# Designs tried in a protein design run: peptides against a protein of PDB entry 3J47. Part 37

Target 1, 121 residues: chain A of PDB entry 3J47
Amino acid sequence: IRLTNQLKSLKGLQSKLKDVVEYLDKVINKELPINHTILGKLQDVFNLLPNLGTPDDDEIDVENHDRINISNNLQKALTVKTNDELMVIYISNLVRSIIAFDDLIENKIQNKKIQEQRVKD
Target 2, 26 residues: chain B of PDB entry 3J47
Amino acid sequence: NAQYHLLVKQGDGLLTKLQKYGAAVR

## One batch from the design tools (peptide; made by RFdiffusion4, then SolubleMPNN)

Design b2_p14_2_s2 (from b2_p14_2, 6 letters changed)
Fold by OpenDDE base, seed 5:
Structure b2_p14_2_s2 (fold): chain B 121 residues (1-121), chain C 26 residues (1-26), chain A 14 residues (1-14)
Amino acid sequence: as target 1 above (121 residues)
Amino acid sequence: as target 2 above (26 residues)
Amino acid sequence: DLLKKIHELLKKLE
């Protein structure tokens, strides 16, 4: 019963990660706006992932160890892929914020120069 | 990992330059 | 100069 629930939870997590990857691909392609709520939920999933991979020490079946290791490797590979996509989005947003700040600074310099010209006339 | 740290370091370096420039224009 | 470096970084990320 416990193993079936863990497998169902892992399949549910895998499906949710796939839905998020598909959403991130649509955001990268500019088909959809960035949803901060999806990003926050994905970060929560990443913070919980290390805790989902601890097998409780109490069922010795040698056939389950290979399936758990394959499932953990697949989940780790999906985690790495999604982390790389989140990193690209994070940096894209950082650079957009940087450009907006540079434009604000340039506008402030121009406004200061216009005020200095009006005081000399 | 190494590419991630390089990219974060480049972003932090740009942010620091922008903050210094914004403070000099205030 | 800073704006040009930022645009170059954006162009490497897109």
Scores: peptide ipSAE 0.345, ipTM 0.864, DockQ to the pose 0.050
Fold by OpenDDE base, seed 4:
Structure b2_p14_2_s2 (fold): chain B 121 residues (1-121), chain C 26 residues (1-26), chain A 14 residues (1-14)
Amino acid sequence: as target 1 above (121 residues)
Amino acid sequence: as target 2 above (26 residues)
Amino acid sequence: DLLKKIHELLKKLE
């Protein structure tokens, strides 16, 4: 039960992420008007990401394009790292649930063998 | 991407085997 | 067999 719910939740998250990407692609391709409410929610999600690269207000002049690329690369690297860590945790929980299910099946097989022995005695 | 898809496919294959085994023990 | 495959998967996640 708990494993099936976790897998269902992850599949639901994957479907929602796919729907967001498909929506963004349609907006980029000018097939749909920019929905400010969806953009606001996406901005809220990005604001909940650790802002890696608020430029401290101390460098006025000319380096902004390479710093924005480095900051975006760092933010992307940390987003990928966080996704990989969450994936490892998910797989570990999946495996633990598979082991628990295997133990449950083995216990059920043993209980069935004990019942079959008691009926033959 | 390819390793992620392979890992997901292996997980789904294992889950399908586990479901079949759980159904055979019912 | 399943337990061995699970153990191999766990060992790849460590």
Scores: peptide ipSAE 0.382, ipTM 0.869, DockQ to the pose 0.107
Fold by OpenDDE base, seed 3:
Structure b2_p14_2_s2 (fold): chain B 121 residues (1-121), chain C 26 residues (1-26), chain A 14 residues (1-14)
Amino acid sequence: as target 1 above (121 residues)
Amino acid sequence: as target 2 above (26 residues)
Amino acid sequence: DLLKKIHELLKKLE
């Protein structure tokens, strides 16, 4: 249950991140006008995320280099943690598939034995 | 990395055994 | 045997 909820939350985050990237690509390609409401919601997400290294282009003061390195390390640590969680999910799904196939094989063996018994009676 | 590659290799070994069992039951 | 190896792999992943 906990792992399935974490998976659902992570998939939701991944979908939102993909929508953000697709939106940014469309804005860069001038296919869509900058929607200030989407930008405001993105800014709220960036304010709630431990500052993942978009310097707002106002005030590159030299004190930011250590904060940028800490932020990049935190972003990298979160990316690694996300990759590890995705890996755990992948293996868990693979295992679940293997168990389901084993049960299907056992059910086929049992059905074959029952048919062979009925031909002997 | 190394532990992951070991886990994936063990998973592939199990999948190969499962395919052999599936073919023997068919 | 396969199921036991799977269960052991799951236990190493927890």
Scores: peptide ipSAE 0.384, ipTM 0.874, DockQ to the pose 0.068
Fold by OpenDDE base, seed 2:
Structure b2_p14_2_s2 (fold): chain B 121 residues (1-121), chain C 26 residues (1-26), chain A 14 residues (1-14)
Amino acid sequence: as target 1 above (121 residues)
Amino acid sequence: as target 2 above (26 residues)
Amino acid sequence: DLLKKIHELLKKLE
């Protein structure tokens, strides 16, 4: 039950993130007008992201483009790491469910043997 | 990648055995 | 046997 809810929640988050990306692509392509309310909420989400640029490199004349690329690479690396951690948790939880199912099968076999013994007496 | 595929393949093999045991108990 | 193999796999993942 708890696992199925976590997987459902993660799938819901993935779907919602896809919808946001699709919306941003449509806005970039000028297919949709910029919704300032959606953009404001998206800015709030980005402002809650850890500053992926070390603030201490304010003295290197790295063109704003290279700083954006470094920040995007670090964000991608953190996203990959988080995805790998979630995948490990998912597998660990599947295996725990498999163990619990094996124990349930063994308990059911034992109960069946006890019933067969009681019918022979 | 390779370790992950090995882990998934081992998990699938165990799941298949568990399904066979579950069918034999029914 | 299956449980032992599963437990060994879990221990390799931690």
Scores: peptide ipSAE 0.383, ipTM 0.870, DockQ to the pose 0.076

Design b2_p14_2_s3 (from b2_p14_2, 7 letters changed)
Fold by OpenDDE base, seed 2:
Structure b2_p14_2_s3 (fold): chain B 121 residues (1-121), chain C 26 residues (1-26), chain A 14 residues (1-14)
Amino acid sequence: as target 1 above (121 residues)
Amino acid sequence: as target 2 above (26 residues)
Amino acid sequence: SLLEKIRQLLEKLE
């Protein structure tokens, strides 16, 4: 139950992130006007995210390079963690499918035995 | 990445064996 | 049974 809820929440987050990316792509492509209210909320979300250094400062000071590397390492660690969580979910679903199939096979074997007994009587 | 691909490949192998077993019991 | 052990492992993962 907890894993299924976590999976549902993660899928919901992934869908929402995809919608945000699609919106940003439409804004970049000038298909939609820049909505400052949406951008402000998006900025608030990004500010609540651990500083994934968007290099919005063209000043490549050596201190920014170390911060960018730390941010990239954090982003990589978060990506690895997400991949591991997805892997656990995938394995769990495979095992559930195996169990359900084993139960189906056993039920079919039992039904065949019952039919064979009924034909012999 | 390599461990992930290995796990997926093992899962697919198990699923294939399971399908073969289900077809043999059918 | 092996099946019961697998079910218990799944329940622990949930």
Scores: peptide ipSAE 0.393, ipTM 0.870, DockQ to the pose 0.042
Fold by OpenDDE base, seed 5:
Structure b2_p14_2_s3 (fold): chain B 121 residues (1-121), chain C 26 residues (1-26), chain A 14 residues (1-14)
Amino acid sequence: as target 1 above (121 residues)
Amino acid sequence: as target 2 above (26 residues)
Amino acid sequence: SLLEKIRQLLEKLE
C-alpha cells in the first residue's frame, strides 16, 4: 500500500511538473498569460515536497543510506528546478507589467499633447 | 543564481524608473 | 532610453 501511494504521488508530481514545463514554455513564447492559480498549486506542492522526503524514523537498516542521499539530492535538484521555473515566471510577469505601464504612460502623454493643442486652437 | 539576481535587480530598477516617469506625467 | 533598457532585458530573457 505505501509503495503504491508513493508511486502514485511520484506519477502525479511528474505529470504536474510536465504541465508546469509546458506552461512555462507557453509563457516564454508569449502564448499564455501567467496563471496565478497554477503558481499557487505549484508552491503548495513544493511546500509539501520536504514533507515527502522526511524519512519517518522507522528503523530502516544502514544499507539504504546511499539511496536516501540520492533521494535527497533528487529532491533538492527538483526544488532548485522549480525555484528557477517560478523565477522565470516572475520575471516574465514583471517584464509584461513594465511594458504595459510604459504603453500607458505613452498614451497619457499623447492624450495630454492632443488636449493642449485643442485648447490653443 | 547571481545572474538571476542581477536580472531581477535590473528589472526592479526599470520598474522604479517607470514609476517615477508615470508620477511625473500625472 | 527606458524602452531600450526594457528591450535589452527582454533580449537577455530570450
Scores: peptide ipSAE 0.363, ipTM 0.866, DockQ to the pose 0.053
Fold by OpenDDE base, seed 4:
Structure b2_p14_2_s3 (fold): chain B 121 residues (1-121), chain C 26 residues (1-26), chain A 14 residues (1-14)
Amino acid sequence: as target 1 above (121 residues)
Amino acid sequence: as target 2 above (26 residues)
Amino acid sequence: SLLEKIRQLLEKLE
């Protein structure tokens, strides 16, 4: 019962990760806008994921071991892929924020220069 | 991956410069 | 300029 629930939860997580990857691909392709709420939730999920690199040697029968290892490797691969996609989105947002901030700085500099000129006149 | 990390590092460097400019203009 | 470097980084990311 407990293992079955964990497997079901893991399958649910995998399905959600797939949906997120598909969403991220659409965002990268500019088909959809970036949803920061989805991104934040995904980051939270990743932070809650135990290190997928420790096979806890829990005695799971040899026949399921290959499927579990494949599932864990696939989940790890999906996690890595999703992490890479999240990083791309993060950088894209960072760069957009930097551009917006640069424009704000330039506008502020120009406004200051205009005010200084008006005080000299 | 390495190019991506380099891009991140360059972006962080630009962000730091932008923050310095923002502080100087403030 | 900083802006030009940012633009170049964006172009490399796209």
Scores: peptide ipSAE 0.380, ipTM 0.872, DockQ to the pose 0.060
Fold by OpenDDE base, seed 1:
Structure b2_p14_2_s3 (fold): chain B 121 residues (1-121), chain C 26 residues (1-26), chain A 14 residues (1-14)
Amino acid sequence: as target 1 above (121 residues)
Amino acid sequence: as target 2 above (26 residues)
Amino acid sequence: SLLEKIRQLLEKLE
């Protein structure tokens, strides 16, 4: 029962991780807006993943070792891929923030020039 | 990796310039 | 100049 629940939880985690990757791909493709709360939780999950990869010392039979190595390599590859995707999203948001701030500065300069002209008239 | 770090560095440089410009317009 | 550099960075990300 406990092992079956752990396996189900791991499969559930894998499915959720896949859903997150699909979400990140949609955000990168501008199909969905960036959700900062999801991104923050995802970063927290990735920061905890190196600690989740410690095999609990439970006796895993040799046939499971190849499946676990493939799963760990796939999980590591998915982690790296998602980290790269998060970095792309971060840069995209940074650049968007910079553009928005530049537009705000230009608008402020224009408003100041209009006020200075009104005081001279 | 190197191209990504270059892009981040360019973004940070732009952010710094934008912050200086924002402070000058204030 | 800064806006153009930002635009170029966006184009590289797309």
Scores: peptide ipSAE 0.378, ipTM 0.871, DockQ to the pose 0.056

Design b2_p14_2_s4 (from b2_p14_2, 7 letters changed)
Fold by OpenDDE base, seed 1:
Parts: C-alpha cells; sequence; structure tokens
Structure b2_p14_2_s4 (fold): chain B 121 residues (1-121), chain C 26 residues (1-26), chain A 14 residues (1-14)
C-alpha cells in the first residue's frame, strides 16, 4: 500500500511537470499571457530540484543504477530546458516593459513640447 | 550560451538608455 | 534608435 501510493504520487508529479512544460511552451508561443505567480512557483521548484537529487545512500540495487542515471540525466536536461525557457520568457517581458516605457517617455516629451508651444502663443 | 549572453547585453544596453531618457523627461 | 534595437531583439527571440 505505501509503495503503491508513492508510485502514484511520483506519476502525478511527472504529469504535473509535463503540464508545466506545456504551459511554458504556450507562454513562449504567446498563446497564453505570462503569470508571475506561476513563474515564481516554478523558479522555487527548480531551485529545490538540486536538493531532490540526493538519494539517501541506503537502498539502491545495482540494476536500478542505469534507470536512475537515465532519470537523473532526463531530470537535469528538463531542468536546463526549463531554465532556458524561463529565461526567454523573462527577456521577452523585459523587452515588452522597455517598449512600453519608451512609448511613455515619448508621450511625455510630446506633451511637454505641446505645453511649451502653448506658452509661446 | 553565447547568443543568450549577447541578447542579455543588448537588453541591458537598452534598459540603460531607457533609464537615461526617463531621467531626462522627469 | 532604441525602439528599433528592441524590435530587433524581439525578432531574435521569435
Amino acid sequence: as target 1 above (121 residues)
Amino acid sequence: as target 2 above (26 residues)
Amino acid sequence: DLLEKIRELLKQLE
């Protein structure tokens, strides 16, 4: 019973991680708006991932070592991929914020020029 | 890596210019 | 100039 529940929880976590990757891909493809709360929670999960990869040294059969190495390599590859995806999202947001701020500055400059012209007339 | 660092440097250069413009319009 | 560089950065991200 306990082992079956752990396996079910691990499968649930794997499905959730897949849903997160699919969400990030949709955000990169501009299909969904960026949610800062989701991104913050994802960053927290990724910062905790290096701590999830310490097997307590006490029960790994040599036949599981190849499967664990494949799982750890896949988990590392997924972590790197998601870090790159989060980085692309961050830069895209930074650039959008820069454009919006540039437009705000230009609008303020134009408004100031219009006020200066009205004082000369 | 290299393309990413180039993109970040270009973004930082734009941000710095934008900050200077924002300070001049205040 | 700034806006054009930003647009170019956006194109490199797409």
Scores: peptide ipSAE 0.369, ipTM 0.869, DockQ to the pose 0.056
Fold by OpenDDE base, seed 4:
Structure b2_p14_2_s4 (fold): chain B 121 residues (1-121), chain C 26 residues (1-26), chain A 14 residues (1-14)
Amino acid sequence: as target 1 above (121 residues)
Amino acid sequence: as target 2 above (26 residues)
Amino acid sequence: DLLEKIRELLKQLE
């Protein structure tokens, strides 16, 4: 039950992320008008992501293009790290559920064998 | 990517074996 | 056999 719910939740998240990417691609390709309400909600989601690269206010001059690339790379690296951590947790829970299911099957086999012995005595 | 796909494929193979085993014990 | 494969998968995740 818990594993199936986690898998369903992760699949739901993956589907929703795919829908967002497909929507953004259609907006970039000018196939759809920019929906300000969807864009605002996406901006709220990005604002809830740890803002890696508020420049501390101490360099006013001339590096805006390379700093944006470094900030985007750091944000991408943390997004990848978070995705990898969630994936490891998911697989660990999958494996734990498999072990628990194997133990349940073995316990059921042992119980059946004990019942079959009691019917022969 | 390739290691992830391999791990997912191994996990699916294990899950399929476990499902067959669970069905045989049912 | 199944438990051994599970341990091998766990060892690949650590």
Scores: peptide ipSAE 0.373, ipTM 0.866, DockQ to the pose 0.104
Fold by OpenDDE base, seed 3:
Structure b2_p14_2_s4 (fold): chain B 121 residues (1-121), chain C 26 residues (1-26), chain A 14 residues (1-14)
Amino acid sequence: as target 1 above (121 residues)
Amino acid sequence: as target 2 above (26 residues)
Amino acid sequence: DLLEKIRELLKQLE
């Protein structure tokens, strides 16, 4: 249950992040006008996220280098943790598929034995 | 990393056994 | 045999 909820939350985060990237790419390519409401919500997300290494280009003051290194380390640690969680989920799904196939094979063997017994009677 | 590669190798070994069982039941 | 190896893999993931 906990792993499935973490997976659902992580997939939801990944989908939102993909939608953000796709939106930003469309804005950069001038395919879509800049929607100020989406930009405001994006700013709120960036303010709630520990500063994930977008320098807002308007205050390159020298105090940011240690904060940028800490934020990049935190982003890297979160990315590694996310990769490890995705990996655990992948293996867990693989194992579940293997169990389901083993049960299917055993059920097929049992059905074959029952059919062979009915032909001998 | 090393524990992960061990788990992947064990999973591949199980998958190979499962394929052999699936072929024997066909 | 296969199921026991699967259970052992699951225990290494917890």
Scores: peptide ipSAE 0.377, ipTM 0.870, DockQ to the pose 0.069
Fold by OpenDDE base, seed 5:
Structure b2_p14_2_s4 (fold): chain B 121 residues (1-121), chain C 26 residues (1-26), chain A 14 residues (1-14)
Amino acid sequence: as target 1 above (121 residues)
Amino acid sequence: as target 2 above (26 residues)
Amino acid sequence: DLLEKIRELLKQLE
């Protein structure tokens, strides 16, 4: 029963991670805006990942120490990978906001020039 | 890490320039 | 100039 639940959780995490990567690619390609609800659910999944790697302290058989280290390294690698993904989303949103602000400034300058020309005529 | 911090710092530098430009166009 | 720097940053992210 424990192994089947771990395998199901790992498959669920793998599917979720794939959906996140696909969403990130669409956000990088400007096809979709950032969804804060998806981001929040991702953060919640990451906050739950530490709890998936804590064996309940009730069976320290000395043969599992290498498996625990591998699990912790995998969890750390997954956490780093998603942090990098979230950072790419953040930068992409920042850059979009910068472009939109630049366009707004340029439009304001053009409107001011048009008004100054109309006052001289 | 270092490349990421460099990219963020470059983005913040651009944002600061945009803010100054927006303030000059008010 | 600013737009060009933004394009350069986008190109470094790609």
Scores: peptide ipSAE 0.361, ipTM 0.866, DockQ to the pose 0.052

Design b2_p14_3_s1 (from b2_p14_3, 6 letters changed)
Fold by OpenDDE base, seed 5:
Structure b2_p14_3_s1 (fold): chain B 121 residues (1-121), chain C 26 residues (1-26), chain A 14 residues (1-14)
Amino acid sequence: as target 1 above (121 residues)
Amino acid sequence: as target 2 above (26 residues)
Amino acid sequence: ESLKLLLEKELLLE
């Protein structure tokens, strides 16, 4: 039962990582806004990952120590990779917010200039 | 970790500067 | 472009 749940979670994580990469590519290409649902489900996977790595305390035979170390290294590598992806999403959001704000400021300055011209006529 | 925190801090600094400018142009 | 220069000047003064 445990191995089937780990394999299902790993397949879910792999599918989610693929969806995040595909979404990032669409964001870089300016085709779509950021989907907060991807971020939320990723956070949920991270909150569940520590619980998937806890062996319940019954029967650690010495042969499982290498499997636990490999699983922890893979989990750490996946955590680092996802932290890098979240960072790229965060920067992309900041840059979009800056551009949108610059355009808003430009529109406000143009509107003020048009109003000042109308008061002088 | 440290590089992530540095980048977040730089982003927050840019956002704060942008907010101040938007308040001055109101 | 002139607005970007004004923004950059204001952002350099803060």
Scores: peptide ipSAE 0.340, ipTM 0.870, DockQ to the pose 0.024
Fold by OpenDDE base, seed 3:
Structure b2_p14_3_s1 (fold): chain B 121 residues (1-121), chain C 26 residues (1-26), chain A 14 residues (1-14)
Amino acid sequence: as target 1 above (121 residues)
Amino acid sequence: as target 2 above (26 residues)
Amino acid sequence: ESLKLLLEKELLLE
């Protein structure tokens, strides 16, 4: 239950991030007008994220290439760390599910043996 | 990436085995 | 551990 809710929340976040990227691509391609309210909320999300360096659109100067590389490296490092953490959680919950299933099977076998004894008496 | 996919694949294989056994004991 | 071995044996019988 808790893990399935976390996985569902993560899938929901991934879907929302995809919708944001698709929206930004449409704005960049001039297919949609710039909505300042959506951009403000995106900016708040980016300010809450540890500096995923999108340089604000006002300084595309060539000096940002090294800063973009550092921010991409930080984003990549955070993505790798998050994937490793999710992997450890996944394995841990898999092992817990196995143990709980083994205990359920043993309990069922014991209950069956008790019923078979009661039918012989 | 490759080690992660291998580990997930091994976990899914084990889960499938457990599901088969749980169906046989049912 | 014994249950896992029993599980593994029962799966080898299918």
Scores: peptide ipSAE 0.319, ipTM 0.864, DockQ to the pose 0.024
Fold by OpenDDE base, seed 1:
Structure b2_p14_3_s1 (fold): chain B 121 residues (1-121), chain C 26 residues (1-26), chain A 14 residues (1-14)
Amino acid sequence: as target 1 above (121 residues)
Amino acid sequence: as target 2 above (26 residues)
Amino acid sequence: ESLKLLLEKELLLE
């Protein structure tokens, strides 16, 4: 019963991580706006991930050590993957902010040129 | 790691250029 | 690209 519940919880976590990846892909593809609250919660999950990998030293049989090492490698690989996704999102936002600011600057330059022409007439 | 830091550094460089230009047009 | 050239020109950055 306890092992089945742990496996169910792990499958639930895996499904939730998949939903997060799918959300991040939609945000990268500009299909959805970036939600800062979701990103903050993801960062909090990553800050907690190193602490989730500390097994209490008191009951892990040697046969679980290989499975724990595979799990830790998978968790590390998932952490790296999501850091890369968060980085791509950050850059995508930075580029969008740059484009929007460039457009604002161009509009201001055009308005200045129109005003300078009106002063010469 | 190194590619991440390079990409962040490029982003910061673009942001700094953009801020300077925005200040010059203001 | 034209905006980048305008940005470079305004900033006197090569």
Scores: peptide ipSAE 0.343, ipTM 0.875, DockQ to the pose 0.024
Fold by OpenDDE base, seed 2:
Structure b2_p14_3_s1 (fold): chain B 121 residues (1-121), chain C 26 residues (1-26), chain A 14 residues (1-14)
Amino acid sequence: as target 1 above (121 residues)
Amino acid sequence: as target 2 above (26 residues)
Amino acid sequence: ESLKLLLEKELLLE
């Protein structure tokens, strides 16, 4: 139940992110007018994203192209790290479920042995 | 990638063994 | 360990 709800929430987030990308592509291609309210909310979301590209105030004239590459690399690294953490949590929950099932089976075997002893007395 | 697939494959193997045992104890 | 041995015995050593 809890894992299924998390997967459903993640699929819902993925769908919404796809709709945002498709909207931005249509705005870039001038197929749709810029909605300032949607753009403001997107800017707020990007500002709440951990600063993927404040180099500390050291005066390195990194050409605008290298700054975009560094920001994309940091975003990719954070995405990979988050995916690895979620994977470890998933495996830990799977192992815990296996152990709990093994304990359930042992309890069933013990209960069966107790019933077989009571029928022999 | 390869370690991820190996770990998923080990989890699937354990799940399959667990399902077989749960069927034998029923 | 005893659980694993019981699992292997019930599963006919697959």
Scores: peptide ipSAE 0.327, ipTM 0.861, DockQ to the pose 0.022

Design b2_p14_3_s2 (from b2_p14_3, 9 letters changed)
Fold by OpenDDE base, seed 5:
Structure b2_p14_3_s2 (fold): chain B 121 residues (1-121), chain C 26 residues (1-26), chain A 14 residues (1-14)
Amino acid sequence: as target 1 above (121 residues)
Amino acid sequence: as target 2 above (26 residues)
Amino acid sequence: DSLKLLLEMELLKA
């Protein structure tokens, strides 16, 4: 049961990581808006990942302990990698919001200057 | 962790600059 | 315009 759950979580994480990278590329290229549903599902998987590392108290033979530690280290490394990717997405979205706000401010300044010039004429 | 905090701090710095600019345009 | 350029440069670094 444990090995199958670890393989399923690993495959799910790998698939989600691929989807996040593909989404990042499309976001960077301005081809797609943020898919909040994909991000939410990814966050849910990460929040469930700590529960996948809890040893069920059943007698696991010493040979399985090293494989579990390697799997947990790989899972942790993949979690860190995906957190880094999510952070890049977050920063990219923040920068886009900032650019949009800057453009809005510039438009407001221009409109104000045009109104002031019309009152002076 | 350190790189994450650095990126967050840089983002906060940009946000603060944007807020100051928005306040100056009002 | 200077802020926009700075933000575009930061976006290219990410």
Scores: peptide ipSAE 0.476, ipTM 0.887, DockQ to the pose 0.048
Fold by OpenDDE base, seed 4:
Structure b2_p14_3_s2 (fold): chain B 121 residues (1-121), chain C 26 residues (1-26), chain A 14 residues (1-14)
Amino acid sequence: as target 1 above (121 residues)
Amino acid sequence: as target 2 above (26 residues)
Amino acid sequence: DSLKLLLEMELLKA
């Protein structure tokens, strides 16, 4: 039950993230006007992500293009890390469910053996 | 991506085997 | 018990 609910929640999150990506792609391609309310919510989500850009305020006029690439690479790396962590948690929960299922089967086998002994006595 | 899909597929295969075993013990 | 131990070892490797 708990694992099935977690898997369902994760699938729901994945679907919502896909919908967000599809929306962003349509906005980038100028197929849809920018919705400020959706952008505000996305900005809130990004602000809840660990701030990937501490621009150290230090003085060097390095052209804006290289900073954007570094920020995008760090954001991508942290997104991948988060996905990997979620995957490990998912697998760990799956294995815990398997162990619990094995213990349940063993308990059922033991209960059957006890019942068979009581019928023979 | 490919490794992730492979891992998910292996997990699903294991879960299916466990479900079959649980159904056989019922 | 042996299957449980195997699964616990796989959890520790992940």
Scores: peptide ipSAE 0.445, ipTM 0.875, DockQ to the pose 0.041
Fold by OpenDDE base, seed 3:
Structure b2_p14_3_s2 (fold): chain B 121 residues (1-121), chain C 26 residues (1-26), chain A 14 residues (1-14)
Amino acid sequence: as target 1 above (121 residues)
Amino acid sequence: as target 2 above (26 residues)
Amino acid sequence: DSLKLLLEMELLKA
């Protein structure tokens, strides 16, 4: 249950990120008008992410492109690290579920043996 | 990527063994 | 039991 919820949350996050990228591409291509409410929520998400160097709109200087690349690399590295950690937690919970199922099977075998002995007595 | 696929493959192998064991106990 | 031990060993390695 907890693991399935974590995977569902991660898939939900991935789907949301894809929807955000698709929305941003449509806005860049002028296919959709800029929705300030969606941009504000995206900006809040970016502000909660460790310093994604959003260039303040006022200094479109070449120095910001290198900072954006470094920030994107840091974000990508953090995303990969988080994905790896979630995967380890996933495998660990899978293994725990397997152990619990093995113990349940063994208990069922023991209970059958005890019932067969009681019928012979 | 390769280590991920290896871990997933090992997990699938364990699930298959567990399914065989569960079928033998039924 | 041997499967459980193998699984616990993989859990410790992760």
Scores: peptide ipSAE 0.471, ipTM 0.888, DockQ to the pose 0.042
Fold by OpenDDE base, seed 2:
Structure b2_p14_3_s2 (fold): chain B 121 residues (1-121), chain C 26 residues (1-26), chain A 14 residues (1-14)
Amino acid sequence: as target 1 above (121 residues)
Amino acid sequence: as target 2 above (26 residues)
Amino acid sequence: DSLKLLLEMELLKA
């Protein structure tokens, strides 16, 4: 149940993120006017993201392109790390489910042995 | 990628063992 | 029991 809900939530987030990317691509291609309300909400989401590149205030003009690339690389690295952590959690929950199933099977075998003994008596 | 595939393969192996054990208890 | 032990060992390594 908990794992299924987490997976469902993650799939929902992925779908929403895809919709945002598709919207941004349409705006970049000038197919849709810039919706300031959507941009404001997107800015709020970006502001809630840990600022993965504090520009130290003093070098504003030439490094912006490399800094954007570094920020994108850091965001990508954090996304990969988060995916790896989620995968470990997923596998751990899978293993726990397997152990619980093994215990259930052992309990069933024991119950069957007890019933067979009761029929022989 | 290789570690990911290895981990998935191990999980599939465990699931297969579990299925066999569940079938043997039926 | 052997399967359980193997699974517990894999769970400890993760």
Scores: peptide ipSAE 0.475, ipTM 0.889, DockQ to the pose 0.040

